# Ledger of designs, part 56: peptides against a protein of PDB entry 3OAK

Target 1, 145 residues: chain A of PDB entry 3OAK
Amino acid sequence: DDLEQYLDEKILRLKDEMNIAAQLDIDTLNKRIETGDTSLIAMQKVKLLPKVVSVLSKANLADTILDNNLLQSVRIWLEPLPDGSLPSFEIQKSLFAALNDLPVKTEHLKESGLGRVVIFYTKSKRVEAQLARLAEKLIAEWTRP

## One batch from the design tools (peptide; made by RFdiffusion4, then SolubleMPNN)

Design b1_p17_2_s1 (from b1_p17_2, 8 letters changed)
Fold by OpenDDE base, seed 1:
Structure b1_p17_2_s1 (fold): chain B 145 residues (1-145), chain A 17 residues (1-17)
Amino acid sequence: as target 1 above (145 residues)
Amino acid sequence: DSKELIEEFERARKEYE
């Protein structure tokens, strides 16, 4: 199917872009730590965020998103950075909002590792209360019998 | 599957304590 192929390619391209953005930000912060240059700011994920949000919000892309394990890239974006900090509040808020609307199943959690990261957000003292509550909600939904 | 996932999450919770 031509449409299915088009959508797969679209999602796979985004997945690649997300992974690159994450790595570039990691590299930036590692260099900041190494050199002490406080002018180095990790901005690649923030720059790409609008595109990510746009894709994740489209109901017609849900199956393609899940089938191509885009959630692995979402997990990567949510992981702590080299300096121990978390991604920006806006990134956290946007991604958790998107996750709340996706029909995530057990198999998707297993292949992406996303569940473990969301558990982290339920327990971390560095996470805003509103997002911690949303993380708890997601875990409850995903573990529903 | 759900049972296995729950157990995995429980292990994860302990790791973060």
Scores: peptide ipSAE 0.438, ipTM 0.895, DockQ to the pose 0.877
Fold by OpenDDE base, seed 5:
Structure b1_p17_2_s1 (fold): chain B 145 residues (1-145), chain A 17 residues (1-17)
Amino acid sequence: as target 1 above (145 residues)
Amino acid sequence: DSKELIEEFERARKEYE
């Protein structure tokens, strides 16, 4: 199926782009810590965020997203940064909103490791209350029999 | 399978407390 192959390649490309963006931001922040140059700002994820949100919001891509483990890249984007900070509020809000509309199953959580990171957001004192509540909602839905 | 996931999440919660 040509369409199926095209969609798989599209998602895999995005997955790669997300991973690269995350690593570039990590590299930037590590250099900022090393040099003390406060002008160094990690912006790769925020630049790519609109594309990520656009893809995650398309219902016809849900199966392709989940089958290709794009949630692993979502997990990576949500992880704490080298300086101990969390990704921007906008990234958090956008990704949690997108997750809320995806038909995530147990197998997807296991292969991506996303569940553990979302648990972190339910407990962290650095997370805005509204996002902590949304994280709790997701965990409740994912653990429902 | 879901039970295993729940147990994993419970362990994770304890780790972050």
Scores: peptide ipSAE 0.439, ipTM 0.896, DockQ to the pose 0.847
Fold by OpenDDE base, seed 3:
Structure b1_p17_2_s1 (fold): chain B 145 residues (1-145), chain A 17 residues (1-17)
Amino acid sequence: as target 1 above (145 residues)
Amino acid sequence: DSKELIEEFERARKEYE
């Protein structure tokens, strides 16, 4: 119906925006590494984060989020950056909080690759302890019979 | 299923060691 189509389009637009933001930040950091220009700052994801959090927090959007594989874009946002660093703590914290409230199923983990990245966060020494614990919690929940 | 997912995660854990 009209609402369903509207919601799909909304989520797909956000998905595109997220992917673009991630790529722009990657490009910025790659250029920073290449040129040594420390004035180059990756800000695209940070700028878009409030919108992402707002959407992910809407219970009425859960099905649309999951059906359109928005979690793939969440996964992309959580991946290490070109210099090996992780996304900002705020991005990590916000996304993990959002994931904790989503009814994520096995199929969503498979199609997004999100589970693998969350596993990374359970093991990385660069991740804050509180987020590592939350990552472990998510893995435990997702693997429950 | 859950079993398959667990196996995937186990592989991922090894990859990130």
Scores: peptide ipSAE 0.437, ipTM 0.895, DockQ to the pose 0.853
Fold by OpenDDE base, seed 4:
Structure b1_p17_2_s1 (fold): chain B 145 residues (1-145), chain A 17 residues (1-17)
Amino acid sequence: as target 1 above (145 residues)
Amino acid sequence: DSKELIEEFERARKEYE
């Protein structure tokens, strides 16, 4: 199916872009730590966030998103940064909101590792209360009998 | 399966305590 292939390629491209953005931000922050140059700011994920949110919000892309393990890249974006900080509040909020609307199944959680990261957000004292509660909600939904 | 996932999450939760 040509359309299916097109959608797969679209999601895989986004996945690659997300991974690159994450790595570039990591590199920036590592360099900031190494050099002490406080002018270095990690902005790649923030710049790409609108596109990510747009794709994740498309109901017609849900299967493609899940089948191509885009959630692995979502997991990567949610992971702590080199300085121990978390991604921006807006990134957290946007991704958790998007996750709440996706039909995530056990197999997707296993292949992406997303569940473990969301568990982290339920425990971290650095997470805003509203997002910690949302993380708890997701875990509860994913573990329902 | 879901049971295995729950167990994994429980282990992860304890890991972050």
Scores: peptide ipSAE 0.433, ipTM 0.894, DockQ to the pose 0.854

Design b1_p17_2_s2 (from b1_p17_2, 8 letters changed)
Fold by OpenDDE base, seed 4:
Structure b1_p17_2_s2 (fold): chain B 145 residues (1-145), chain A 17 residues (1-17)
Amino acid sequence: as target 1 above (145 residues)
Amino acid sequence: MAKELIEEAERARKEYE
């Protein structure tokens, strides 16, 4: 199926881009810590965020997103940074919003590790209350009978 | 299944703290 192959390649490319962006930001922040150069700012995820949100919001891509475990890259984007801080408020808010409309199943949460990180957001004292509530909403949805 | 996921998350909490 040509369309299926095209969509798979599209999502896998985005997945790769997301992973690269995350690693580049980690590298930037590690260098910032090591050198003390406060001019080093991690911006790769923020730059790519609009594209990520756009893809996650497309209903016709839902199956491809889930089948290719793009949620693993979403999980990576949500994990704490080298300095112990969390991703930007905008990244958290945008991703939590986008996740609400995906038909996420337990198997997807398990294979991506997304369930674990979102639960972290419901309990961590480093998370803003507004975002903790969004995380709680996701967990409630995913655990509903 | 959902309960197992939550339990797994609790066990893995130290990964993010």
Scores: peptide ipSAE 0.062, ipTM 0.728, DockQ to the pose 0.356; fails the geometry check
Fold by OpenDDE base, seed 3:
Structure b1_p17_2_s2 (fold): chain B 145 residues (1-145), chain A 17 residues (1-17)
Amino acid sequence: as target 1 above (145 residues)
Amino acid sequence: MAKELIEEAERARKEYE
């Protein structure tokens, strides 16, 4: 129906925006590595984060989010950057919090690869302790019998 | 299935480290 179509378009636009933001940040960091210009700062994901969080927090969008594999873009946002660093603290915290409220199922984890990256966050020494705990909470929820 | 998913994720950890 009209509402379903509207919601699909909304999520697909966001998914595209997220992927673009991720790529732009990657490009920035690759250039930073290439040139040594430390003034180059990757900010595209951070700028878009409020919109992402807003969408992920809306219960009426949950089915659309999951059906359109928006979690793949979430996974991309959580992956390590070209310089080996992790996404900003705010990105990690906000996404983990938002994911906690979504009815994520095994099929969604598989098609998005989100499970893989979140497991990484539970074990990596590069991750802040409080964020590792949030990641652990997600894994516990997803593996709950 | 959840167990299999976690095992897969564990194997994939080296992908990011």
Scores: peptide ipSAE 0.074, ipTM 0.735, DockQ to the pose 0.422; fails the geometry check
Fold by OpenDDE base, seed 5:
Structure b1_p17_2_s2 (fold): chain B 145 residues (1-145), chain A 17 residues (1-17)
Amino acid sequence: as target 1 above (145 residues)
Amino acid sequence: MAKELIEEAERARKEYE
């Protein structure tokens, strides 16, 4: 119906915005590496984060989020950056919190690749202990019989 | 299914190293 179509378009637009933000940050960091200009700071994901969190927190959008594979963009946001660093503490914390309340199923984890990246966060020495625990909580929930 | 996902994740960890 009209509402369903509207919600699909809303999520797909956000998905596109997230992907663009990720790419712009990658471009910024690559340029920083190439030029040595330490004043170059990747800010696009951080700027968009409040909107992402707002959408992920809305129960009426859960089905639309999952059906349109928005979790693929969430996965992209969680992946390591060109310099090997991880996304900001706030991005990690906010996304893990939002994912905790989403009815994620195995099929969504597979089609998005989110399962793989969150497992990485449970094991990586580059991850803050507090955030590793949040990742572990997600894995425990997703693998619960 | 969850076990398979975990195993796949372990195999794919090299992607993020």
Scores: peptide ipSAE 0.060, ipTM 0.727, DockQ to the pose 0.396
Fold by OpenDDE base, seed 1:
Structure b1_p17_2_s2 (fold): chain B 145 residues (1-145), chain A 17 residues (1-17)
Amino acid sequence: as target 1 above (145 residues)
Amino acid sequence: MAKELIEEAERARKEYE
């Protein structure tokens, strides 16, 4: 199916871009720690965020997103950075909002590791209260009977 | 299954804290 193949390729390209952005930000922050150069700012994920949100919001891409484990890249984006800090407020807020509208199942959470990182956001004192509440909402939805 | 997933997530918190 031509459409199916097109959608798969679209999601896989985005997944690759997300993984690259995450690694580049990690490299930047590691260098910042190593050199003390405070002018080094990790911005690759933030730059790509609008595209990620756009894709995650498309109803016709939901199955493709889940089937290709794009949530693994979402999990990577949410993980703490080398200096122990969290991704930007906007990244957290946007991703939690997007996740709320996806038909995420237990198998997707296990395959991606997303469940583990979202639980962290519900309990960590490093997380803003507003975002912790969004994480709690996701956990409640995913664990409902 | 949901309970098992949450328990697994809680055990994995050491990865992020």
Scores: peptide ipSAE 0.062, ipTM 0.727, DockQ to the pose 0.404

Design b1_p17_2_s3 (from b1_p17_2, 9 letters changed)
Fold by OpenDDE base, seed 4:
Order: sequence, then C-alpha cells, then structure tokens
Structure b1_p17_2_s3 (fold): chain B 145 residues (1-145), chain A 17 residues (1-17)
Amino acid sequence: as target 1 above (145 residues)
Amino acid sequence: MAEEFIEEAERARREYE
C-alpha cells in the first residue's frame, strides 16, 4: 500500500533523526567532560522535541510508530547521559505525556526496552517527583489487567 | 498485558532498590 509505505518511511526517517540527535548530544557531553569546556551544550534533542511530540500525538500514526519500533528511539532519548544526568525536564515531561496516549502492548515494550527505562524513572533519586509520578502512571497502565 | 511483562517489571524494580 502506497500510504503505508509513505508512513513507514516518515516514521523511519524520524527514528533516524532521533537517534542522530541522541548521539550528537552524547558526543557533545563527552567532549565537554573531556575538555572541561562548559560552553558546550547538548541541544539536538531539545531542538527536535517538538517534531517528535507532534508525530507521537497523531492517532493515524500510532500503528506505524509501534510497527517500526519508534519506541526504541524514545527509550534512547530517556536514557541517562554521559555526565550522569537525565534528559531535560521538558523532554521527560513531553515524552511521558505522549506515551500515555499510545496503545502500547507488551511486545512493543520488549522490543524497545522502554518498559525498563520507565521503571527506572519510578525509582531513581535523580528524577523530579512530578515526573516520577508520570512514569508511575505509565507503568500502572502497562501492568493494568 | 502479558504476565511476562509484569514479572519483568517487578524484577527491574528490585534492581534499583
């Protein structure tokens, strides 16, 4: 189907962009640690965030998102950074909100690793209480009978 | 969802306690 192919390509392009953004931020922070240059700021994910949120919010893209394992890139964006910090408050908040409306199934959590990462956010002392509660709601939804 | 995920989630929680 032409539409399915178009949507697949759209999501796969975004997935690639997300992975590149994550790696560029990692590279920036690693260089910051290596050189001590505090002027180096990782901004690639933040710049791309509005596009990611927009795509995740589209009901007509839900199946394509899940079928192409875009959640793996979401997981990558949520992982701790080289300096031990977590992604920005806005990234966490926006992604948790977007995930709440997706029809995520067990197989998607397994193939993406998203479940384990979100559980981390419910336990980590580095996570703001407000965001920990959002993570807890996701876990509750995913484990709900 | 599958019981497998629930078990995995519980195991993961214990890893961070």
Scores: peptide ipSAE 0.089, ipTM 0.745, DockQ to the pose 0.766
Fold by OpenDDE base, seed 5:
Structure b1_p17_2_s3 (fold): chain B 145 residues (1-145), chain A 17 residues (1-17)
Amino acid sequence: as target 1 above (145 residues)
Amino acid sequence: MAEEFIEEAERARREYE
């Protein structure tokens, strides 16, 4: 119906925006590595983060989010950057918090690859302890009987 | 399903290390 179509289009637009933001940040960081210009700062994901968090927090969007595999874009945002660093503390914290309220199932974890990256956050020594605990909480919830 | 997921995820997480 009209509402379903509207919600699908909203999520698909956000998914596209997230993917573009991620690629632009990757391009910026690759250029930073190539030129050595430390003034080049990747900011596209940070700029879009409030909108992402807002959408993920809407209960009426949960089914649309999961059905359109928005979690794939969330996974992309959580992956290590070209210089080996992780996304900002704020991005990690905000996304982990938002994921806690979504009715994520095993099929969503598999089709998005999100499960793999979150487990990485539970094991990596590069992750802040506070955020590792948030990742562990998600894994515990997703693997419970 | 949870067991299968964990096994797959553990194998795949090395791509990020």
Scores: peptide ipSAE 0.137, ipTM 0.784, DockQ to the pose 0.420
Fold by OpenDDE base, seed 2:
Order: sequence, then C-alpha cells, then structure tokens
Structure b1_p17_2_s3 (fold): chain B 145 residues (1-145), chain A 17 residues (1-17)
Amino acid sequence: as target 1 above (145 residues)
Amino acid sequence: MAEEFIEEAERARREYE
C-alpha cells in the first residue's frame, strides 16, 4: 500500500546515503594516507549516525529495514578503514545497540554479510573489550536454538 | 543453520584481519 511504499523509499534513500558516506570517508582517508595531510578527517559517517540510529530504533520500520537489506550498509559502516583502524567507538557502540532490538534472522545475516563482520569484532584485538562483549551478545542471540 | 552460519562467519572474518 501507500505506507509500505513510502517506508521502502525512506529506507532505500537512507541506504544510499549511508553507502555514500562510507565511500566519502574511505576516499578522505586514502587521500590522507597518500598526501600525509593530517588535517583530512573522515566525518561523513559520524554526521549521519544520528539519523541512522533514529531509523534503526523505530519498531515500525523493522520489517522494511530487513526486507531492503539496510543491514548491508550497516556492515559496510563496521568494516575496517584504509588505515587499518576501525570506525569510531561511538559508531560501533550505537550500531551494536541498535542491532540488539532488531528481529534479525539467518537469511538477513547472509544477504548482508553482517554476521561475518560481527564475528570479527568478537575476536579482533583492535576492538575495545566493551564493544567485543556487545558483539558477542549479538552472536549469541543470532545463533541460539 | 546456526552451526553453518558460525563456521562460514569464522572463515570469512579473516578477510578483515
């Protein structure tokens, strides 16, 4: 119906914005590495984060989020950056918190690749202990019988 | 499905290391 179409368009637009933000940050960091200009700061994801968290927190958007594979963009945001570092502490914490309230199924993990990234966060020594525990909680929820 | 997912995820996570 009209509402479903509106919600689909809303989520797909956010998905596009997230992908653009991720790519712009990657481009910024690659240029920083290439030029040595330490004044170049990647902030596109950080600027968009409040909007992402707001959308992910709305229960009435859960089905639309999952059906449109928004989790693929969440996965992209969590992947390591060109300099080998991880996204900011705030991005990690906010996304893990938001994911905890979504009815994520195995099919969503597979089509988005999110499961692979979250498993990485449970094992990597580059990850803060607090965030590793949040990742572990998600994996436990997704793999329980 | 859980076992399959865990195994696949464990193998795939090496792409980020």
Scores: peptide ipSAE 0.143, ipTM 0.788, DockQ to the pose 0.424
Fold by OpenDDE base, seed 1:
Structure b1_p17_2_s3 (fold): chain B 145 residues (1-145), chain A 17 residues (1-17)
Amino acid sequence: as target 1 above (145 residues)
Amino acid sequence: MAEEFIEEAERARREYE
């Protein structure tokens, strides 16, 4: 119906914006590496983060979020950057918090690849202990018998 | 299902290291 269509369009638009932001940050950091220009700073994801968090926090959007595989874009945002660094602390913290309230099922983890990246956060020595614990909680919930 | 998922995810995790 009209409401469902509206919600689908909203989520798909955000998904596109997230993917663009991620690619722009990757391009910025690749250029930084190639040129040595340390003034180049990747900020596109951080700028969009409040909007992402706002959408992920709305219970009435949960089905639309999951059905349109927005979690694939969340996975992309969590992946390591070209210089080997991780997304900002704020991005990690905000996304892990938002994911905790979503009714994520195994099928969503498979189609998005989110499970494998979150497990990475539980094991990597590059991850802050506080955030590793949040990742561990997610894995525990997703694999609960 | 949980065990299968964990094993698959663990193998895939190596992509990020």
Scores: peptide ipSAE 0.146, ipTM 0.787, DockQ to the pose 0.389

Design b1_p17_2_s4 (from b1_p17_2, 10 letters changed)
Fold by OpenDDE base, seed 5:
Structure b1_p17_2_s4 (fold): chain B 145 residues (1-145), chain A 17 residues (1-17)
Amino acid sequence: as target 1 above (145 residues)
Amino acid sequence: MAEEMIEEARRAREEYE
């Protein structure tokens, strides 16, 4: 099916873009650590965030998102950075909101590693309280009998 | 994996809620 193929390609391109953005931010922060240049700011994920949110919000893309393991890239975006910091407040908030509307199943959590990282957000003292609550809500929904 | 996640989530809720 032409539409199905188009949607697959769209998601796979975004997945690649997300992974590249994450790596570029990691490289920036590693350089910041090495040089001490505090003017170096990791902004690639933030710049791409609107596109990510737009795609994740489309109901017609849900199956394609899950089938192509885009959640692996979401997991990567949520992981702690080289300097020990977490992704920006806006990234966390936007991704948690988007995840709340996806029909995520256990198999998707396993193949992406997303389950473990969101659990981290429920118990980390580095996470803002309101975002920890959102993470807890997701875990409660995903582990619902 | 699912069982581990459920248990970890339970522990997290008990400790931090």
Scores: peptide ipSAE 0.028, ipTM 0.635, DockQ to the pose 0.308
Fold by OpenDDE base, seed 3:
Structure b1_p17_2_s4 (fold): chain B 145 residues (1-145), chain A 17 residues (1-17)
Amino acid sequence: as target 1 above (145 residues)
Amino acid sequence: MAEEMIEEARRAREEYE
């Protein structure tokens, strides 16, 4: 199917871009720690965020997103950074919102590790209350009997 | 299955904290 192939390529390309963005930000922050240069700002994920949100919001991409484990890259984007900080407020907010509309199943949570990181956001004192509530909503939905 | 997932997530939380 030409459409399926097109969608797979689209998602896999985004997945790669997301992973690269995450690594570049990690590299930036590691260098910041090493050199003490506080002018080094990790912005690759933020720059790519609109594209990520756009893709995650498309109902016709849901199956492709889940089948290709794009949620693994989402998990990576949500993990704490080398300096111990969390991804930007905007990244957290946008991703949690987008995840709320995806038909995520247990198998997807396991293969991506997304459930593990999201529950962290429900309990961490470093997380804004607003975002903690969004994380709680996701966990509640995913664990609903 | 949900319980197992929650437990796994809990363990992961400890890793991140």
Scores: peptide ipSAE 0.046, ipTM 0.686, DockQ to the pose 0.465
Fold by OpenDDE base, seed 4:
Parts: structure tokens; C-alpha cells; sequence
Structure b1_p17_2_s4 (fold): chain B 145 residues (1-145), chain A 17 residues (1-17)
């Protein structure tokens, strides 16, 4: 119906914005590596984060978020960057918190690849202990009835 | 099904390390 179409378009626009932000940050860091210019700082995801958190926190958008595979863009935001670093502490913390309230199912994990990246956060020695525990809570939730 | 998905993810974690 009209409402569903409106919500789909809203989420798809955000998904596009997230993907663009991720790619711009990747491009910035690749250029930083290639040129050695340490003044190049990737900030596109951080700038967009408040909007992402706002959308993910709205219960009435949960079905639209999951149906449009917005979790794929969340996965992309959580992946390691070209310089080997992880997304900022704030991005990790905010996304893990938001994911905890979504009714994520197995099919959503498979089509997004989110399960794979979150498992990485539970095992990696590069991840802060506090955030590793948040990742573990998500895995526990996704593996229980 | 969820457990199988998570196990697959565990096996694939080296892609990010």
C-alpha cells in the first residue's frame, strides 16, 4: 500500500546513503595509504551515524528495515577498513545497541552477512572487551528461541 | 537454523582477520 511504499523508499534511500558513506571512507583511507597523507580522515560514516541510529531505533520501521536488507549496509559499516583498522568505537557501540532491539531472523543474517562479521567481533583481539561482550550478546540472542 | 548460520559465520571469521 501507499504507506509501505513510502517506508520502503525511505529505507532504501538510507541504505544508499550508508553504502556511499562507507565507500567514501574506504576511498579516503586508500588514498591515505597510497599518498602517506595522514591529514586525510574518513568521517562520512560518523557524520551519518545519528541518522542511522534514529532509523534503527524506530519499532515501526523494523519490518521495512529487515525486508529491504538494510542489515547488509550495517554489515558493510562494521567491516574492517583498508588500513586494517576497525570502525570507530562509537559506530560499533551504537550499531550493536540498535541491533539488540531488532527482531533479526536467520534469513536476515544470511542475506546480509551480518552474522559473519559479528562473530568476528566476538573473537578478534583488536576489539575492545566491552564491545566484544555486546557482540556476544547479539550472537546469544540470534541462537536462542 | 540460527545455530547453523552462526557456525558458518565462525568458520568464515578469518576473512576479516
Amino acid sequence: as target 1 above (145 residues)
Amino acid sequence: MAEEMIEEARRAREEYE
Scores: peptide ipSAE 0.045, ipTM 0.694, DockQ to the pose 0.411
Fold by OpenDDE base, seed 1:
Structure b1_p17_2_s4 (fold): chain B 145 residues (1-145), chain A 17 residues (1-17)
Amino acid sequence: as target 1 above (145 residues)
Amino acid sequence: MAEEMIEEARRAREEYE
């Protein structure tokens, strides 16, 4: 129906925008490594973050988010960057908070790879303790009987 | 099944470390 198509289009557009933002940040940091130009700062994901959070927070979009595998783009945003650093504190905090309210199932974890990256956040020494605890909460929720 | 998925994810953590 018209509403379903509208919502699918909205989520798929956001998914595309997220993937582009991630790649642009990767390109920026690769160039920073190659040239030594420390003025190059990866900011595309941070700029798009408010829109991502807005969409993820809407209950009426939950089914569309999960059905279109938007969580794959969330996983991509959480992965370590070329210089070995992690995405910004705000990105981590906002995404973990948003994920906590989504009815994520095993099939969604498999098709997105999200489980693999979140377990990394529970164990990595590079992750702030506050955010590691949020990651632990997600793992506990996803594995509950 | 969820626990199995998380265990698989744990084994794959090496790609991020």
Scores: peptide ipSAE 0.046, ipTM 0.695, DockQ to the pose 0.414

Design b1_p17_3_s1 (from b1_p17_3, 6 letters changed)
Fold by OpenDDE base, seed 2:
Structure b1_p17_3_s1 (fold): chain B 145 residues (1-145), chain A 17 residues (1-17)
Amino acid sequence: as target 1 above (145 residues)
Amino acid sequence: EGVELMKEFEKEYEEEL
């Protein structure tokens, strides 16, 4: 219906914005590495984060979020950066918190690749202990009988 | 199911090290 179409378009626009923000930050960091210009700071994801968190927190958007594979863009935001570092603490913490309230199923984990990334966060020594624990909570929820 | 999937991803992670 009209509402469903509107919500689909809203989520698809956000998905596109998230992907663009991720790529722009990657480009900025690659240029920083190449030129040595330490004034180059990747800020696109941080700027968009409040909007992402707001959308992920809306119960009425849960089905639309999952059906349109927005979790693929969440996975992209959580992946390591060109210099091997992880996204900001705030991005990690906010996304893990938001994911707790979504009715994520096995099929969504497969099509988004989110499961692989969250496993990384539970295993990698580069991850802060506090954030690793948040990732472990997600795994526990997704593997609940 | 979820448990099997997560074990698969964990195995993939360890194989990439």
Scores: peptide ipSAE 0.560, ipTM 0.915, DockQ to the pose 0.705
Fold by OpenDDE base, seed 3:
Structure b1_p17_3_s1 (fold): chain B 145 residues (1-145), chain A 17 residues (1-17)
Amino acid sequence: as target 1 above (145 residues)
Amino acid sequence: EGVELMKEFEKEYEEEL
């Protein structure tokens, strides 16, 4: 199917872009720590965020997103940074909001590691209360009978 | 099951603290 192939390619490309953005930001922050150069700012994820949110919001892409484990890249984007800080507020908020609309199943949580990260967000003292509540909503959705 | 999975992840989190 031409459409399926097209969608797979798009999602896989985005997945790569997300992973690259995450790594570039990690590299930037590691260099910032190493050199003390406070002018080094990690912006790659933030720059790509609108595209990620756009894709995650499209119902016709849900199966492709889940089948290609794009949620693994979402998990990566939510992981703590080298300096111990969390991703920007905007990244957290936008991703948690977008995840609410996806038909995420147990198998997707396992293969992506997203479940573990979201649990972190419900429990960590470093997480803003507002964002912790968004994480709680996801847990509630994923644990519905 | 989602409930059991989340319980496992919560347990893992506590163990990592």
Scores: peptide ipSAE 0.555, ipTM 0.914, DockQ to the pose 0.727
Fold by OpenDDE base, seed 1:
Structure b1_p17_3_s1 (fold): chain B 145 residues (1-145), chain A 17 residues (1-17)
Amino acid sequence: as target 1 above (145 residues)
Amino acid sequence: EGVELMKEFEKEYEEEL
């Protein structure tokens, strides 16, 4: 019980941090568009990425990750940015790699919206071929008979 | 099931183009 509560709190804190990082980057890029200040660079997600990858890679956190819908924040991180660009190559690559080892089920895809975003990555011409292939592998895993 | 869910998302994507 104590362990369960500890793990829940850990994941929920990370979820909050991820959501904040995403919004701060959106705000930065919106300001960049509005002001024309090209010195404004969205860095919050990149700074937090190592922590996200570390958590997603831990097998003993899988149930807690899925139960607390951390995948919703992963989906948010993968969405296109205000200028129409995609998140950094490193973010895409790292998240797709981490997702590959999670026991994601249909119910998790529904409550997070992650499936919809990954479909985008398999079809959009804005996505690099290497990353599109990683997205395709995820779809294959999630649609296993 | 997962296959039908992904087909629905794929359909949504195509309709939004």
Scores: peptide ipSAE 0.561, ipTM 0.914, DockQ to the pose 0.709
Fold by OpenDDE base, seed 5:
Structure b1_p17_3_s1 (fold): chain B 145 residues (1-145), chain A 17 residues (1-17)
Amino acid sequence: as target 1 above (145 residues)
Amino acid sequence: EGVELMKEFEKEYEEEL
């Protein structure tokens, strides 16, 4: 199917772009730590965020997103950074909102590692209360009968 | 089962502290 192939390629390209953005931000922050140059700011994920949110919000892409394990890249974007800080407030909020609209199943949580990360967000004291509540809402949805 | 999976992840989190 031509459409399926197109959608797969679209999601796989985004997955790669997300992984590259995450690594570039990690590299920037590591250099910031090494040099002490506080002018170094990691912005690759923030720049790509609108595209990620746009893709995650499209109902016709849900199956392709889940089948290609794009949630693994979402997990990577949510993990703590080299300096111990969390991704920006906007990244967290936007991703949690987008995840609410996806038909995520247990198998997807397991293969992506997203389940572990969201549990972290419900329990860690480093997380803002507002965002912890959003994470809790996801857990409630994923554990409903 | 989602409930059991989340419980396992919670246990892992607590063990890593």
Scores: peptide ipSAE 0.560, ipTM 0.914, DockQ to the pose 0.706

